# Designs tried in a protein design run: peptides against a protein of PDB entry 3H8D. Part 27

Target 1, 122 residues: chain A of PDB entry 3H8D
Amino acid sequence: DMKRQQRFFRIPFIRPADQYKDPQNKKKGWWYAHFDGPWIARQMELHPDKPPILLVAGKDDMEMCELNLEETGLTRKRGAEILPRQFEEIWERCGGIQYLQSAIESRQARPTYATAMLQNLL

## One batch from the design tools (peptide; made by RFdiffusion4, then SolubleMPNN)

Design b1_p10_6_s4 (from b1_p10_6 with D1M R10K)
Fold by OpenDDE base, seed 4:
Structure b1_p10_6_s4 (fold): chain B 122 residues (1-122), chain C 122 residues (1-122), chain A 10 residues (1-10)
Amino acid sequence: as target 1 above (122 residues)
Amino acid sequence: as target 1 above (122 residues)
Amino acid sequence: MATLEQLMAK
Protein backbone atom coordinates (compact mmCIF):
# COMPACT_ATOMS: atom_id res chain seq x y z
CA ASP B 1 0.00 0.00 0.00
CA MET B 2 1.77 3.07 -1.29
CA LYS B 3 -0.79 5.24 0.45
CA ARG B 4 1.15 4.88 3.70
CA GLN B 5 2.69 7.96 5.21
CA GLN B 6 6.41 8.28 4.56
CA ARG B 7 8.25 9.85 7.48
CA PHE B 8 11.92 10.47 8.07
CA PHE B 9 13.91 11.01 11.23
CA ARG B 10 17.42 11.90 12.32
CA ILE B 11 18.98 11.84 15.75
CA PRO B 12 22.56 12.31 16.87
CA PHE B 13 24.55 9.92 18.95
CA ILE B 14 27.69 10.41 20.97
CA ARG B 15 30.13 7.60 21.50
CA PRO B 16 30.15 6.36 25.07
CA ALA B 17 33.79 7.31 25.45
CA ASP B 18 32.98 10.89 24.50
CA GLN B 19 29.90 11.47 26.62
CA TYR B 20 31.74 13.42 29.30
CA LYS B 21 34.06 15.36 27.06
CA ASP B 22 33.82 18.97 26.09
CA PRO B 23 31.53 19.50 23.11
CA GLN B 24 34.40 20.05 20.72
CA ASN B 25 35.81 16.68 21.69
CA LYS B 26 32.58 14.78 21.16
CA LYS B 27 32.61 13.14 17.77
CA LYS B 28 28.98 13.02 16.78
CA GLY B 29 27.34 10.31 14.75
CA TRP B 30 23.94 10.48 13.12
CA TRP B 31 21.18 7.92 13.01
CA TYR B 32 18.67 8.22 10.16
CA ALA B 33 15.45 6.35 9.56
CA HIS B 34 12.82 6.14 6.85
CA PHE B 35 9.50 4.77 8.01
CA ASP B 36 7.02 3.49 5.46
CA GLY B 37 3.88 3.69 7.48
CA PRO B 38 4.49 2.07 10.84
CA TRP B 39 7.56 0.09 9.83
CA ILE B 40 11.09 1.06 8.96
CA ALA B 41 12.08 0.82 5.32
CA ARG B 42 15.61 2.21 5.43
CA GLN B 43 18.12 3.05 8.10
CA MET B 44 21.36 4.95 7.78
CA GLU B 45 24.17 5.75 10.17
CA LEU B 46 26.82 8.41 9.68
CA HIS B 47 29.85 7.93 11.85
CA PRO B 48 32.72 10.22 12.68
CA ASP B 49 35.39 7.58 12.20
CA LYS B 50 34.07 4.87 9.91
CA PRO B 51 32.15 4.54 6.66
CA PRO B 52 28.40 5.11 6.55
CA ILE B 53 26.18 2.20 7.38
CA LEU B 54 23.25 1.61 5.04
CA LEU B 55 20.45 -0.75 5.92
CA VAL B 56 17.32 -1.80 4.06
CA ALA B 57 14.25 -3.70 5.16
CA GLY B 58 14.30 -7.42 4.50
CA LYS B 59 18.03 -7.65 4.09
CA ASP B 60 19.09 -5.94 7.29
CA ASP B 61 16.13 -6.43 9.61
CA MET B 62 18.25 -7.69 12.48
CA GLU B 63 20.41 -4.59 12.45
CA MET B 64 17.57 -2.13 12.02
CA CYS B 65 14.92 -0.66 14.26
CA GLU B 66 12.54 -3.41 15.25
CA LEU B 67 9.99 -1.11 16.86
CA ASN B 68 7.13 0.37 14.92
CA LEU B 69 7.19 4.11 14.53
CA GLU B 70 4.89 4.87 17.43
CA GLU B 71 6.88 2.61 19.73
CA THR B 72 10.09 4.49 19.00
CA GLY B 73 8.81 7.79 20.30
CA LEU B 74 10.47 9.54 17.37
CA THR B 75 7.27 11.32 16.41
CA ARG B 76 7.27 12.88 19.86
CA LYS B 77 10.97 13.71 19.94
CA ARG B 78 11.44 17.38 19.24
CA GLY B 79 13.68 18.03 16.28
CA ALA B 80 13.91 14.40 15.22
CA GLU B 81 11.67 14.51 12.18
CA ILE B 82 13.28 15.64 8.95
CA LEU B 83 12.14 16.27 5.42
CA PRO B 84 12.29 13.50 2.84
CA ARG B 85 14.94 15.41 0.93
CA GLN B 86 17.12 15.63 4.03
CA PHE B 87 17.21 11.86 4.18
CA GLU B 88 17.44 11.21 0.45
CA GLU B 89 20.28 13.63 -0.06
CA ILE B 90 22.47 11.74 2.38
CA TRP B 91 21.20 8.36 1.20
CA GLU B 92 22.17 9.11 -2.37
CA ARG B 93 25.57 10.50 -1.42
CA CYS B 94 26.34 7.37 0.55
CA GLY B 95 25.51 5.04 -2.31
CA GLY B 96 22.10 4.10 -1.03
CA ILE B 97 20.56 3.70 -4.45
CA GLN B 98 23.10 1.08 -5.43
CA TYR B 99 22.80 -0.59 -2.05
CA LEU B 100 19.05 -0.92 -2.30
CA GLN B 101 19.24 -1.96 -5.93
CA SER B 102 21.62 -4.76 -5.04
CA ALA B 103 19.31 -5.89 -2.27
CA ILE B 104 16.42 -6.00 -4.72
CA GLU B 105 18.40 -7.89 -7.31
CA SER B 106 19.55 -10.45 -4.74
CA ARG B 107 15.96 -10.90 -3.57
CA GLN B 108 16.90 -9.76 -0.07
CA ALA B 109 14.89 -6.55 -0.01
CA ARG B 110 11.39 -6.45 1.40
CA PRO B 111 9.05 -4.46 -0.81
CA THR B 112 8.64 -0.98 0.61
CA TYR B 113 7.99 2.51 -0.60
CA ALA B 114 11.73 2.77 -1.08
CA THR B 115 11.96 -0.24 -3.37
CA ALA B 116 8.98 0.98 -5.36
CA MET B 117 10.43 4.43 -5.86
CA LEU B 118 13.72 3.00 -7.00
CA GLN B 119 11.98 0.76 -9.48
CA ASN B 120 10.13 3.77 -10.83
CA LEU B 121 13.38 5.55 -11.53
CA LEU B 122 15.14 2.62 -13.18
CA ASP C 1 44.88 16.36 49.77
CA MET C 2 43.45 13.03 50.85
CA LYS C 3 40.65 14.85 52.62
CA ARG C 4 38.79 15.15 49.33
CA GLN C 5 35.50 13.35 48.97
CA GLN C 6 35.74 10.11 47.02
CA ARG C 7 32.64 9.46 44.94
CA PHE C 8 31.81 6.74 42.48
CA PHE C 9 29.31 6.55 39.66
CA ARG C 10 27.96 4.08 37.15
CA ILE C 11 25.72 4.64 34.16
CA PRO C 12 24.67 2.32 31.37
CA PHE C 13 25.07 2.96 27.70
CA ILE C 14 23.39 1.40 24.72
CA ARG C 15 25.16 1.08 21.42
CA PRO C 16 23.71 3.41 18.81
CA ALA C 17 22.77 0.48 16.62
CA ASP C 18 20.70 -0.99 19.45
CA GLN C 19 18.85 2.10 20.60
CA TYR C 20 15.64 1.17 18.81
CA LYS C 21 15.67 -2.54 19.49
CA ASP C 22 13.62 -4.44 21.98
CA PRO C 23 15.20 -4.44 25.43
CA GLN C 24 16.39 -8.01 25.14
CA ASN C 25 18.28 -7.09 22.00
CA LYS C 26 20.04 -4.09 23.50
CA LYS C 27 23.51 -5.07 24.56
CA LYS C 28 24.24 -2.80 27.47
CA GLY C 29 27.61 -1.39 28.38
CA TRP C 30 28.53 0.26 31.64
CA TRP C 31 30.49 3.42 32.28
CA TYR C 32 32.15 3.74 35.70
CA ALA C 33 33.91 6.68 37.26
CA HIS C 34 35.85 7.41 40.41
CA PHE C 35 36.07 11.09 41.30
CA ASP C 36 38.70 12.26 43.74
CA GLY C 37 37.18 15.51 44.80
CA PRO C 38 36.14 17.42 41.71
CA TRP C 39 38.30 15.52 39.25
CA ILE C 40 38.20 12.02 37.88
CA ALA C 41 40.82 9.61 39.14
CA ARG C 42 39.75 6.40 37.41
CA GLN C 43 37.36 5.46 34.66
CA MET C 44 36.19 2.03 33.63
CA GLU C 45 34.02 0.74 30.82
CA LEU C 46 32.40 -2.66 30.64
CA HIS C 47 31.34 -3.64 27.17
CA PRO C 48 29.11 -6.38 25.89
CA ASP C 49 31.42 -7.42 23.08
CA LYS C 50 34.96 -6.35 23.93
CA PRO C 51 37.34 -6.39 26.88
CA PRO C 52 36.95 -3.90 29.71
CA ILE C 53 38.55 -0.52 29.28
CA LEU C 54 40.52 0.77 32.25
CA LEU C 55 41.67 4.36 32.45
CA VAL C 56 43.66 6.26 35.05
CA ALA C 57 44.31 9.94 35.54
CA GLY C 58 47.51 11.25 34.03
CA LYS C 59 47.99 8.36 31.67
CA ASP C 60 44.60 8.38 30.01
CA ASP C 61 43.38 11.95 30.45
CA MET C 62 42.43 12.35 26.81
CA GLU C 63 40.15 9.32 26.92
CA MET C 64 38.59 10.12 30.28
CA CYS C 65 35.98 12.54 31.51
CA GLU C 66 37.35 16.04 31.18
CA LEU C 67 34.54 17.70 33.12
CA ASN C 68 34.71 18.21 36.83
CA LEU C 69 32.18 16.30 38.85
CA GLU C 70 29.65 19.09 39.14
CA GLU C 71 29.83 19.76 35.42
CA THR C 72 28.94 16.16 34.60
CA GLY C 73 25.61 16.27 36.38
CA LEU C 74 26.29 12.80 37.78
CA THR C 75 25.56 13.93 41.32
CA ARG C 76 22.11 14.91 40.15
CA LYS C 77 21.46 11.83 38.06
CA ARG C 78 19.20 9.49 39.94
CA GLY C 79 20.71 6.07 40.43
CA ALA C 80 24.12 7.00 39.09
CA GLU C 81 26.06 7.13 42.34
CA ILE C 82 27.39 3.83 43.64
CA LEU C 83 29.26 2.67 46.68
CA PRO C 84 33.05 2.53 46.66
CA ARG C 85 32.93 -1.23 46.90
CA GLN C 86 30.72 -1.46 43.83
CA PHE C 87 33.42 0.25 41.82
CA GLU C 88 36.40 -1.45 43.44
CA GLU C 89 34.97 -4.91 43.02
CA ILE C 90 34.76 -4.51 39.27
CA TRP C 91 38.04 -2.61 39.11
CA GLU C 92 39.88 -5.43 40.83
CA ARG C 93 38.24 -8.12 38.72
CA CYS C 94 39.27 -6.33 35.56
CA GLY C 95 42.91 -6.06 36.56
CA GLY C 96 42.71 -2.46 37.63
CA ILE C 97 45.29 -2.81 40.38
CA GLN C 98 47.90 -4.01 37.93
CA TYR C 99 46.89 -1.38 35.42
CA LEU C 100 47.27 1.45 37.89
CA GLN C 101 50.47 0.00 39.27
CA SER C 102 51.97 -0.09 35.80
CA ALA C 103 50.95 3.50 35.24
CA ILE C 104 52.65 4.51 38.48
CA GLU C 105 55.80 2.61 37.65
CA SER C 106 55.99 4.17 34.20
CA ARG C 107 55.50 7.63 35.71
CA GLN C 108 52.33 8.12 33.70
CA ALA C 109 49.89 8.22 36.59
CA ARG C 110 48.83 11.47 38.17
CA PRO C 111 48.82 11.23 41.96
CA THR C 112 45.28 10.66 43.16
CA TYR C 113 43.48 9.00 46.00
CA ALA C 114 43.65 5.84 43.91
CA THR C 115 47.42 5.91 43.55
CA ALA C 116 47.82 6.62 47.25
CA MET C 117 45.60 3.72 48.27
CA LEU C 118 47.45 1.36 46.01
CA GLN C 119 50.77 2.45 47.45
CA ASN C 120 49.41 1.83 50.92
CA LEU C 121 48.59 -1.75 50.04
CA LEU C 122 51.89 -2.55 48.34
CA MET A 1 25.55 -4.51 13.38
CA ALA A 2 28.42 -2.21 14.13
CA THR A 3 30.63 -3.50 16.90
CA LEU A 4 31.10 -1.44 20.00
CA GLU A 5 34.80 -1.55 19.33
CA GLN A 6 34.28 0.20 16.03
CA LEU A 7 32.07 2.81 17.62
CA MET A 8 34.52 3.52 20.41
CA ALA A 9 37.59 3.73 18.22
CA LYS A 10 38.88 7.20 17.41
Scores: peptide ipSAE 0.018, ipTM 0.567, DockQ to the pose 0.064
Fold by OpenDDE base, seed 5:
Structure b1_p10_6_s4 (fold): chain B 122 residues (1-122), chain C 122 residues (1-122), chain A 10 residues (1-10)
Amino acid sequence: as target 1 above (122 residues)
Amino acid sequence: as target 1 above (122 residues)
Amino acid sequence: MATLEQLMAK
């Protein structure tokens, strides 16, 4: 039994309001995902003009990617995969540790690699 | 994108108290699992001398199989895989529909194929 | 480049 691989991805997005603007007027956001094996464990959205959005499995399933990793095609999208630290650095800066911690304490978080690592950290 | 395959498995278990008894004195239970793609959606345990145990993803994660399907080796275990109806028939008889329904209503159930099907049913 | 909208549309 091989342990589940932790994989991280990042893709840009354009705000709905900017969809039809000239390229220079489109402010870019960033969508981040942490997959614990085939399923997403954490999702994060950086926005140019509003607070970041943090999402964790269990608590935020309805707002997170519902596709398994293979279904997303992210592994086949050149430039989408990022290093773990590239995700974690942003996650930490955005208060992700506290967010996940609260989700665990409220029994909203589904157990994932992320929850296990957090419990080791604390 | 291929849709997640729904796969069902059943394996026997012997009660802890019967572990060291003669074969004729070991009462067999049955462990059932529904995997929605790589992750378990429902688990069920039939016992010879007590009520069945019903478990659903999200609500009962701590009591359910934490391994993904590949990690379990169930797909490689001859005779373990069963037909969907072989699971569902027992699930229904044991009150699984009501159990999952309650888990959804209490916002304890993680969205799965099972929750989606239930919502279609009701 | 891929966008979130494209991903969510799948």
Scores: peptide ipSAE 0.025, ipTM 0.265, DockQ to the pose 0.166; fails the geometry check
Fold by OpenDDE base, seed 2:
Structure b1_p10_6_s4 (fold): chain B 122 residues (1-122), chain C 122 residues (1-122), chain A 10 residues (1-10)
Amino acid sequence: as target 1 above (122 residues)
Amino acid sequence: as target 1 above (122 residues)
Amino acid sequence: MATLEQLMAK
């Protein structure tokens, strides 16, 4: 059902190593999620000291959010929800299109709004 | 002053990727610190998905706790303080002795209780 | 729900 609501979220985190530094010396990471209806379709993490992590439903279920959207509390967290482009811009920069395409071609990706949009683009 | 109080602490953390998993599927990391009086002498992090991080004062100041012990609030956090052996056992398993020795030999380590104890051992 | 920092503060 491609009529499901597409919602995007971002929350920050600080590395354990940086927790007890001055604020100006704390490097923040960012956790991103795309929910296709109640369930996650894509997940992404930006880290200050390692490559970005890209995850797509079907292929990476074990590493992704296992809670439905309501259970996460993200919709109730002020400032967590972001615009689609705020997610997609980073996704693209991190090679997300190629990552998702490869998952589709290898038949690892679960069909989602994201897979459908990509297949329409190609 | 080797008469300074030696205190050890440990606090857990969960990877951002695991935050929204079932409790049984969350892999915890552990942050360790050795304070020689008010200032940190050694820091260590155990991670579920990468090698342990070892840090010693003088060499790794930029990556270590920059707050004095009182400022961290660790002494007020229930369950955070641990026995010396609870720190040292993990430190040894992670190659901490060799790491600290190398820092001393390269003249990168700031003299601490830890450096003194190692120099007595060798 | 909590950030990594909040989790460490527990």
Scores: peptide ipSAE 0.021, ipTM 0.567, DockQ to the pose 0.074; fails the geometry check
Fold by OpenDDE base, seed 1:
Structure b1_p10_6_s4 (fold): chain B 122 residues (1-122), chain C 122 residues (1-122), chain A 10 residues (1-10)
Amino acid sequence: as target 1 above (122 residues)
Amino acid sequence: as target 1 above (122 residues)
Amino acid sequence: MATLEQLMAK
């Protein structure tokens, strides 16, 4: 349903290889998520040393967060929730629109707020 | 107003250099237009031998159709009107989203249905 | 702050 709350989150991550290194030597990545109601619709990962990872529901389920929104605890994590535009700005720059569109056209994408919004524009 | 009818059109054109050549030697381009009510919001031109031309209201007014929708006669031209998706598919492939977004961010774009739609997504 | 790894490990 399109009346579900759209919520966005961002948290940093340290790559496993850097987990034990001195703080100054740890390279930080960023994990982004869009939840369409209780379920993740899009996931995006910015990396310090490799291309961004874009993931969309239906197509990439096995690579995406499997927890529902409440299970993540993200709603209780200070600083984790971000504005929609904070997600979409990065999403667009990474080529997320084309990525999702391609998934829709190949019928790999599960219908979400993201797919609907895109299809209303294009 | 967002309740204005969004209408899209496509017509072929022959480049001036080919106007008098044999039919088999004329290379065809395509002229696309999006009208937000009576006024053009976006214009796009596909060429046989140069990059696409993307134009947005406000930023590119002097390069765009200066006629209002009725003046063009497009609504009376058989085959000229196309579905929104027929426009948007090409627009996206040409990089129109980024083009309009850039115009918005630089405050060159006039508010239209196109700008509003884009801003609702991003 | 919890990392992605910590989050996904829950």
Scores: peptide ipSAE 0.027, ipTM 0.360, DockQ to the pose 0.181

Design b1_p10_7_s1 (from b1_p10_7, 8 letters changed)
Fold by OpenDDE base, seed 2:
Structure b1_p10_7_s1 (fold): chain B 122 residues (1-122), chain C 122 residues (1-122), chain A 10 residues (1-10)
Amino acid sequence: as target 1 above (122 residues)
Amino acid sequence: as target 1 above (122 residues)
Amino acid sequence: MKYIEQQLLL
């Protein structure tokens, strides 16, 4: 199970309202994904003007990317893949550890590589 | 309430897996939206290789566009806005009437212009 | 379709 490849991705996104503005007026957000094998385990969104959004598999499936990794095209998007720490540093800063822990304790989180690592850390 | 402007939009999408293929090999899907005032009432997705997806406000909020109309930028996207019948023809063909009716009967649908029109039709 | 999926597909 935990032999699945852990891959992390980040892509910028521009709000639809800004996509027709001049480049200098396009506020850039960031979308992060952690894939545990072919399926997303964690998702994170950084927005320029609203709080970060943290999402974990099982709890937030309705809000998370439902495409498998291949369907996302992320593996073919130059510069999209990031190092684990590039994800984790932001995840930690945004309270991801506590968020995932709470999801585990409430029995909402689906077991993933992320839940296993957290439970080993505790 | 029903004085809100009903606006309909359609945009194409190409699956991420196809976006790096030759133009002749890019399968095109279509995303449709019905906005009842600033908020989405119905959403519809046509895919080249999977069944259509129908979504109605109240029932499918987690899967539908969560942006208000202005935030979507659709009003500023040339060619995105379509006639009501351009939406309804596809909606009907995909079983949208039955889908929305079922959502109303199950008490899952949020009242919208769409639910009102359907209830008047019955 | 989630917002991000729209971004990926557009």
Scores: peptide ipSAE 0.312, ipTM 0.670, DockQ to the pose 0.145
Fold by OpenDDE base, seed 5:
Formats: C-alpha cells, structure tokens, sequence
Structure b1_p10_7_s1 (fold): chain B 122 residues (1-122), chain C 122 residues (1-122), chain A 10 residues (1-10)
C-alpha cells in the first residue's frame, strides 16, 4: 500500500566513548530513517570518521531499527522530523540509489515506497 | 585466549514511548552484556512486557553490540559494571544455558569464555 | 538492541 504516510527523521548520536568528553571532543554522527507507514524502509548512518552506512528493508533488517514508528518516539521528538528532500539529498550523495538498486536486483529488498520510487526513476 | 578479562555490565533503558510519561508509567527494561576481553560474548535484554532476549556471539552478531568494550564507555559509566554472578543468575533464569548450548550444537556460537564454561558444566 | 535503539531508549 503505497498510500502509507512517508515520514523522515534525523537524530544525532554521540559515540559512547565520546559521551564523557568535552563538547569539543564529542564527534557527532547522524542517524537517518525513512518510515514507510509504521515500519522503516531505509536507514542511513553518517559517521565523522568512517564511511556512511546504508541499509534497506528486507536486506538489512537485522541491522535496522525494529521498532515501529510510534515505538521510536521520533514523532514526538522535537526537531527529529525532516523533509523528504533532506533525507534524499544525503541518500543520493552516499550512493543510496545504487545500493537500493543492487538490493532489488539481488532480490533482497522488500517492496517499499522506496523501491517503487526507484522503479519510476529508472 | 581464555585468559582474557571477563567483565559484565548492566544498564537500564526506558522505551521511547514512555519517555514523556509520568515516572509511574515508565516501564524500565535492562540491558546486560558479558565482555570476553574486548568483545561481547553474551547479551541479554529484559523487557517489562515481553520475553527476554538472549544473544550469543557468532550466532547473533548482527543484533549484538558491535563496539569493543572501550568504545562502549561502559567501563567509565558509574554503576554499570556488575559482578559475574549478577549476570549469570539472570542468564540462567532466562534459559541462557540451553540457548547457548543449542547455539553450540548448531555450530553457530563462536568460541568464547562462555562456550568454554558451558563445556565444563556439561 | 541496536546502538540507535539504545540511544532512543536512554
């Protein structure tokens, strides 16, 4: 059901080792999520000193958030929700289109709004 | 190398949905970890309203903490470290012995201090 | 529990 609400979120994270450091020494990462209805469709993690992590539903379920959208509390977290383009811009820069395409071609991506949009793009 | 230091940790967690509830409505869970040297050997999650989650290295790597012990900051978190028996008591109550045994028999558990101890127990 | 889930739960 592609009529599900598409919602996007971004939250910062600080590595545990940096939790007790001075603010200037806390290297901030970013966690991104695309929810297709109640369940996550895409996840992205930006780190200060390693490659970005791209994850897509079906292929990477074991590494992705298993909480439904309501359980995450993200909709109630001020400043967490972002616009679709704010997610997509970073996703594209990180090679997300090719990553998801490969997951589809390998029959590992489960159908989501994201897979449908990619099919329309190609 | 079974001479590695065995260290155990416990930290609470509150479900995101409960974050903004009154204290009486915040249901607390518990996250447990056994580190065999720098890497996690066993992980356990106690929830207020669902079955405990048991995880063992090798079998459940994708669901376990991927940070080495130093990266977690657990050794620097006051009150997080617990005694071995404080972990084992709960592990046993949750069926951890049987869980790890099955993981060994299925050839999914990687060798750790925990697997070695179980072999001595049986 | 994944790292991000832990952060959400803390």
Amino acid sequence: as target 1 above (122 residues)
Amino acid sequence: as target 1 above (122 residues)
Amino acid sequence: MKYIEQQLLL
Scores: peptide ipSAE 0.307, ipTM 0.665, DockQ to the pose 0.153
Fold by OpenDDE base, seed 1:
Structure b1_p10_7_s1 (fold): chain B 122 residues (1-122), chain C 122 residues (1-122), chain A 10 residues (1-10)
Amino acid sequence: as target 1 above (122 residues)
Amino acid sequence: as target 1 above (122 residues)
Amino acid sequence: MKYIEQQLLL
């Protein structure tokens, strides 16, 4: 249902290996999430020293956040919520359109707002 | 190989939903890990308001920590490392013996120090 | 528990 609220979030994270190092030696990554209503539709992880990770619901459930939106506390984290375009810009640059398309075509993707929008685009 | 070093860790966690609440309203859980050499063998999550989660390598890989021991930084976290018995006591109380046994019998468990010890016990 | 979940919990 496209009437579900689409909300996007971004939080920085430090890799576990870096968490006890001096600040200068902590390489910061970024974790992105697209929630289609209460449930995650897309997840993206940007790393300082390896390729981005793209994840889509249905295909990558075991690697994605299993918490619903409320459980994550993301809506209560100041500065975590971002505009749709702030997510989409990164998603597109990382090849997310092709990734999601492939997941749809392989019948691995669960229907989400993201799949619907992509299908309208193509 | 039973010559691999067995190391155990415990860290507290606050549920995401509680992370922005007052301290009195933060319900603390506990995350336990047993590493058989560089790789996790067992994981256990204690929650204040739901049953414990028991996880064993092979069966529950997608729900367990994917990082090797060094990547986790657990060895560098003060107070994180615990004695074997401190892990086993909780594991046993939570029905871990039966859980692991069932995983072995269903052929879902990967061979680990834990599976070997259990087999010697039975 | 996935890494991100751990980060959210820590």
Scores: peptide ipSAE 0.309, ipTM 0.664, DockQ to the pose 0.140; fails the geometry check
Fold by OpenDDE base, seed 4:
Structure b1_p10_7_s1 (fold): chain B 122 residues (1-122), chain C 122 residues (1-122), chain A 10 residues (1-10)
Amino acid sequence: as target 1 above (122 residues)
Amino acid sequence: as target 1 above (122 residues)
Amino acid sequence: MKYIEQQLLL
């Protein structure tokens, strides 16, 4: 059902190795999630010192958040929710279109709002 | 190298759905980890309302903590470290011996202190 | 449980 609400979130994470450092020395990473209704469709992780991680439902289920949207508490976390474009701009910059396309071509991707939009785009 | 230090940890988690409940209504889960030197060998999760999750290195890498021990900050988290038997008793009760044995038999398990001990046990 | 899930649950 493509009428499901599309919601996007971003939260910071501090590497445990940095937890005792002063704030200026705590290198912040970012965790992004796209939920297609209650279930995650895409996930990405920005790190200060390594390449971004891109994950898509169906292909990367074992590495992605298994919690449904309500279970994450993200909707109740102030400042966690972001606009669609705030997710998509980073997704595109990190090669997400090509990543998802490849997952579709290999039949690894689970059908989601994201896969549907890409099929319309191409 | 079986001379690596074996360290065990346990931390609680509260389900996000319970975050707004009174303390008595917040069903606590437990996350357990066995580190064989810097790398995780076994992981288990106790939940109040679903079966335990058992994970072993090699087989379940995608579901296990990717951080090395230092990166987790567990060694610096007061009360997180537990005795070996505190882990093993729960592991055994949850069927961990059989789980690891099956992983070895299927050649899915990565060699660890845990696999070595099991091979000595059998 | 993934690292991020632990962060979300704690």
Scores: peptide ipSAE 0.318, ipTM 0.676, DockQ to the pose 0.184

Design b1_p10_7_s2 (from b1_p10_7, 8 letters changed)
Fold by OpenDDE base, seed 2:
Structure b1_p10_7_s2 (fold): chain B 122 residues (1-122), chain C 122 residues (1-122), chain A 10 residues (1-10)
Amino acid sequence: as target 1 above (122 residues)
Amino acid sequence: as target 1 above (122 residues)
Amino acid sequence: MKYWEQQLLL
């Protein structure tokens, strides 16, 4: 149902190699998630030293968050939730539209809010 | 080269849902890794509430640690390194021998120290 | 789980 609540989250991570460095030398990455109701629809990861990772439901399930939203605890993590545009801006910059479109065209994408919005845009 | 150093590591993780609970109510899982030289050969994850996850190089690369051993910082994390048997005992209990054997038979496994040892055993 | 996901679970 497209009436499901769309929620977006971002949390930082520090590269394992940097975890022992002084705080000023820890380079943070960012983990982003779009939840379409209880389940993840899109995920992306920004890294300080490698290309962004884009993941979409259906195609990339094994690499994506396997927990439902409640299980993640993200809703209880202060500052984790972000505005839709804060996700979408990064998603677009990373080529997320084309990535999801390709997943739809190849029949690899699971229908989500994200796929519906893309179909409305194109 | 089979002369590579074999090193084994274990680190705990706490389920996201438990991260806000009192310490006594946090159920830990365990992440295990076998590194054959600089690269991971086997990985497994023990969870308090779901089946163990077994992963082998070649077959499960996308779900396994992508970093080389040095990049992980595991060698610098006190208490992370474990004895070979501490890994193997859990691996065997989880059906790791059969899992790796199946990966070899299906031509999905990358040759590692682990595959070599299995071939010597069978 | 990728190694860096440890930070999500700790």
Scores: peptide ipSAE 0.280, ipTM 0.681, DockQ to the pose 0.168
Fold by OpenDDE base, seed 3:
Structure b1_p10_7_s2 (fold): chain B 122 residues (1-122), chain C 122 residues (1-122), chain A 10 residues (1-10)
Amino acid sequence: as target 1 above (122 residues)
Amino acid sequence: as target 1 above (122 residues)
Amino acid sequence: MKYWEQQLLL
């Protein structure tokens, strides 16, 4: 249902190997999530030293957040929620459009707001 | 190589939904890992309210720790390292023997110390 | 789920 609330989140992460280093030596990554209603639709991970990880519902469920939005506590985490464009701009730069497209075409993607938007765009 | 060091770790986790609750209401789970040399061979997750998750190298790589042991920092985390039997006892109780056996028989498992031991046991 | 991934959600 396109009436579901689309919400986006970003939180930083530090590699475990860097956690004990001086702050200057801690390389920050970013974890991104798109929730289509209560469930995650897309996930993205930006790393300081490796390619971005892109994940889409249906195809990558085992690698994605298995919690519903409320369970994550993200809505209660100050500064975690971001604007849709703040997610989409990074998603696009990382090749997310092509990634999701491939998942749709291979019938691996679960229908989400994101799949619907892409299918209307292409 | 059976000469590789076998090391085992356990760390607690709390469900995100419980993180803001009073301590008494935080349900603790446990994350377990077996490293065969530098790489993970088995992973196990005990949850307070759902069945245990069992994972084995080769079959479940995408769901398992992707870091080498040094990268995890687990060797530097006080109290994280456990004795082999502390892992194995839980693994056995959770059906890990049968799980790994099935992965071997279906040719999904990557050879590890654990697969070698099981194949010698059966 | 990776142990540190859970920490991301905290």
Scores: peptide ipSAE 0.281, ipTM 0.678, DockQ to the pose 0.222
Fold by OpenDDE base, seed 1:
Structure b1_p10_7_s2 (fold): chain B 122 residues (1-122), chain C 122 residues (1-122), chain A 10 residues (1-10)
Amino acid sequence: as target 1 above (122 residues)
Amino acid sequence: as target 1 above (122 residues)
Amino acid sequence: MKYWEQQLLL
């Protein structure tokens, strides 16, 4: 049912190596998630000193959030929820369209809102 | 080189769903790691309301810490480092011997100090 | 859970 609500979230993270450094030396990364209803569809990790990591449901399950949306508590975290475009803009810049397309073509992607939208685009 | 230092660590974690609850309602889990030199050999996750998760290098790499020991900052976290027996006792109770043995037998385990010790035991 | 994932949650 593609009538599921699409919700997007972003939270900052500090690298483990930097977690005890002075604030000025803590380079922030960003963790992004797209939930298609209760389950994650896409995940993205922006790092200050390495390439972004793109993850899609089905293909990258072992590296993705295993919690359903309610279990994450993200909906209760002030400032965590973002607009769809705030996710998509970064996703696109990071090559997410190509990444997801490739996952679909290889039959590794689990069908989600994201896969459906991409198939409408192409 | 089995002359690598074996170091063990434990840190508590709070479930995402509980992170904003009152302290009395935050059930603590425990994250355990065994590092064989710079790289993780075993990881274990104790949860207050689900079975423990056992992970071994080679087999479960996608679910395990990808950072080398220095990158984790664990050696700089007060109270994180534990004695070998403090790890092993929990590992054994959780069926870790059988789990690792099965991983060795299936040729999924990467050789580590843990695999070597188990092979000495059996 | 990866160690860094736990850091995201804290």
Scores: peptide ipSAE 0.282, ipTM 0.683, DockQ to the pose 0.126
Fold by OpenDDE base, seed 4:
Structure b1_p10_7_s2 (fold): chain B 122 residues (1-122), chain C 122 residues (1-122), chain A 10 residues (1-10)
Amino acid sequence: as target 1 above (122 residues)
Amino acid sequence: as target 1 above (122 residues)
Amino acid sequence: MKYWEQQLLL
C-alpha cells in the first residue's frame, strides 16, 4: 500500500566494547531504519571500522528490527526521525540499490515501498 | 575445546514501547547469554508478554550476539555475570534442552560446550 | 536480538 506513511529514523550506537571507555574513545556507529507504515522495510548499520550492513524486509527479517514502529518508540525519540533523503543518500552510497535489486531478483525481498520504487526505476 | 571457560551473563532490557513510560509501567525482559570461550554458544530472551526466545550457535547465528565476549563488554558490566546454574535453570524451564537437541539432530547446531554436555546426557 | 541491537532500542 503506497498510501502508507514512509518514515525514516537514525540513532547512534556505541559498540559494547567502547561503552566503558572515555567519551573521546567511543567510536560511534549509526543505525538507520525505513518504516513502510508500521513495519520496517529497510535497515542499515554504519560502523566505524567494518563494512556497512544492509538489510531488507523478507530477506533479512531475522536480523532486522522485529518491532513495529510504535513499539520502537522511535517516533517519541527526539532527533531520531530523519528526512527520506537523509536515509536514501546513505543507502545509495552503501550500495543499497544493488542489494535490494538482488534481493528482488532472488525472490527474497518482501514487497514494500522500497521494492516498488526500485521497480519503478528499472 | 572443553578447556574453554564457560561464562554466563544476564542483562535486563526494557521494550522500546515502554521506555518512555513511568518506571512502574516498564515491563522488564531479560537477555541471557552463554559464552563458550570467546564466542556465544546459547542465547535466551525472556519477555513479559511473549514466549521465550531460544537461540543456539550454528542454527541461530544471525539472531544471536555476533560480538565476542570481550567485544560485548559484559565482563566489565557489574551484575551482568551469573552462575552457570542461574542460566541453566531458566534454559531448562524454557525448553532449551529439547531445542538444542533438535538443532543437533537437524545438524544445525555448531559444536559447543552446550552440545557436548547434552550429548553426554543422552 | 543482538546484544548491541538491544542497546540501540534502549
Scores: peptide ipSAE 0.289, ipTM 0.687, DockQ to the pose 0.194

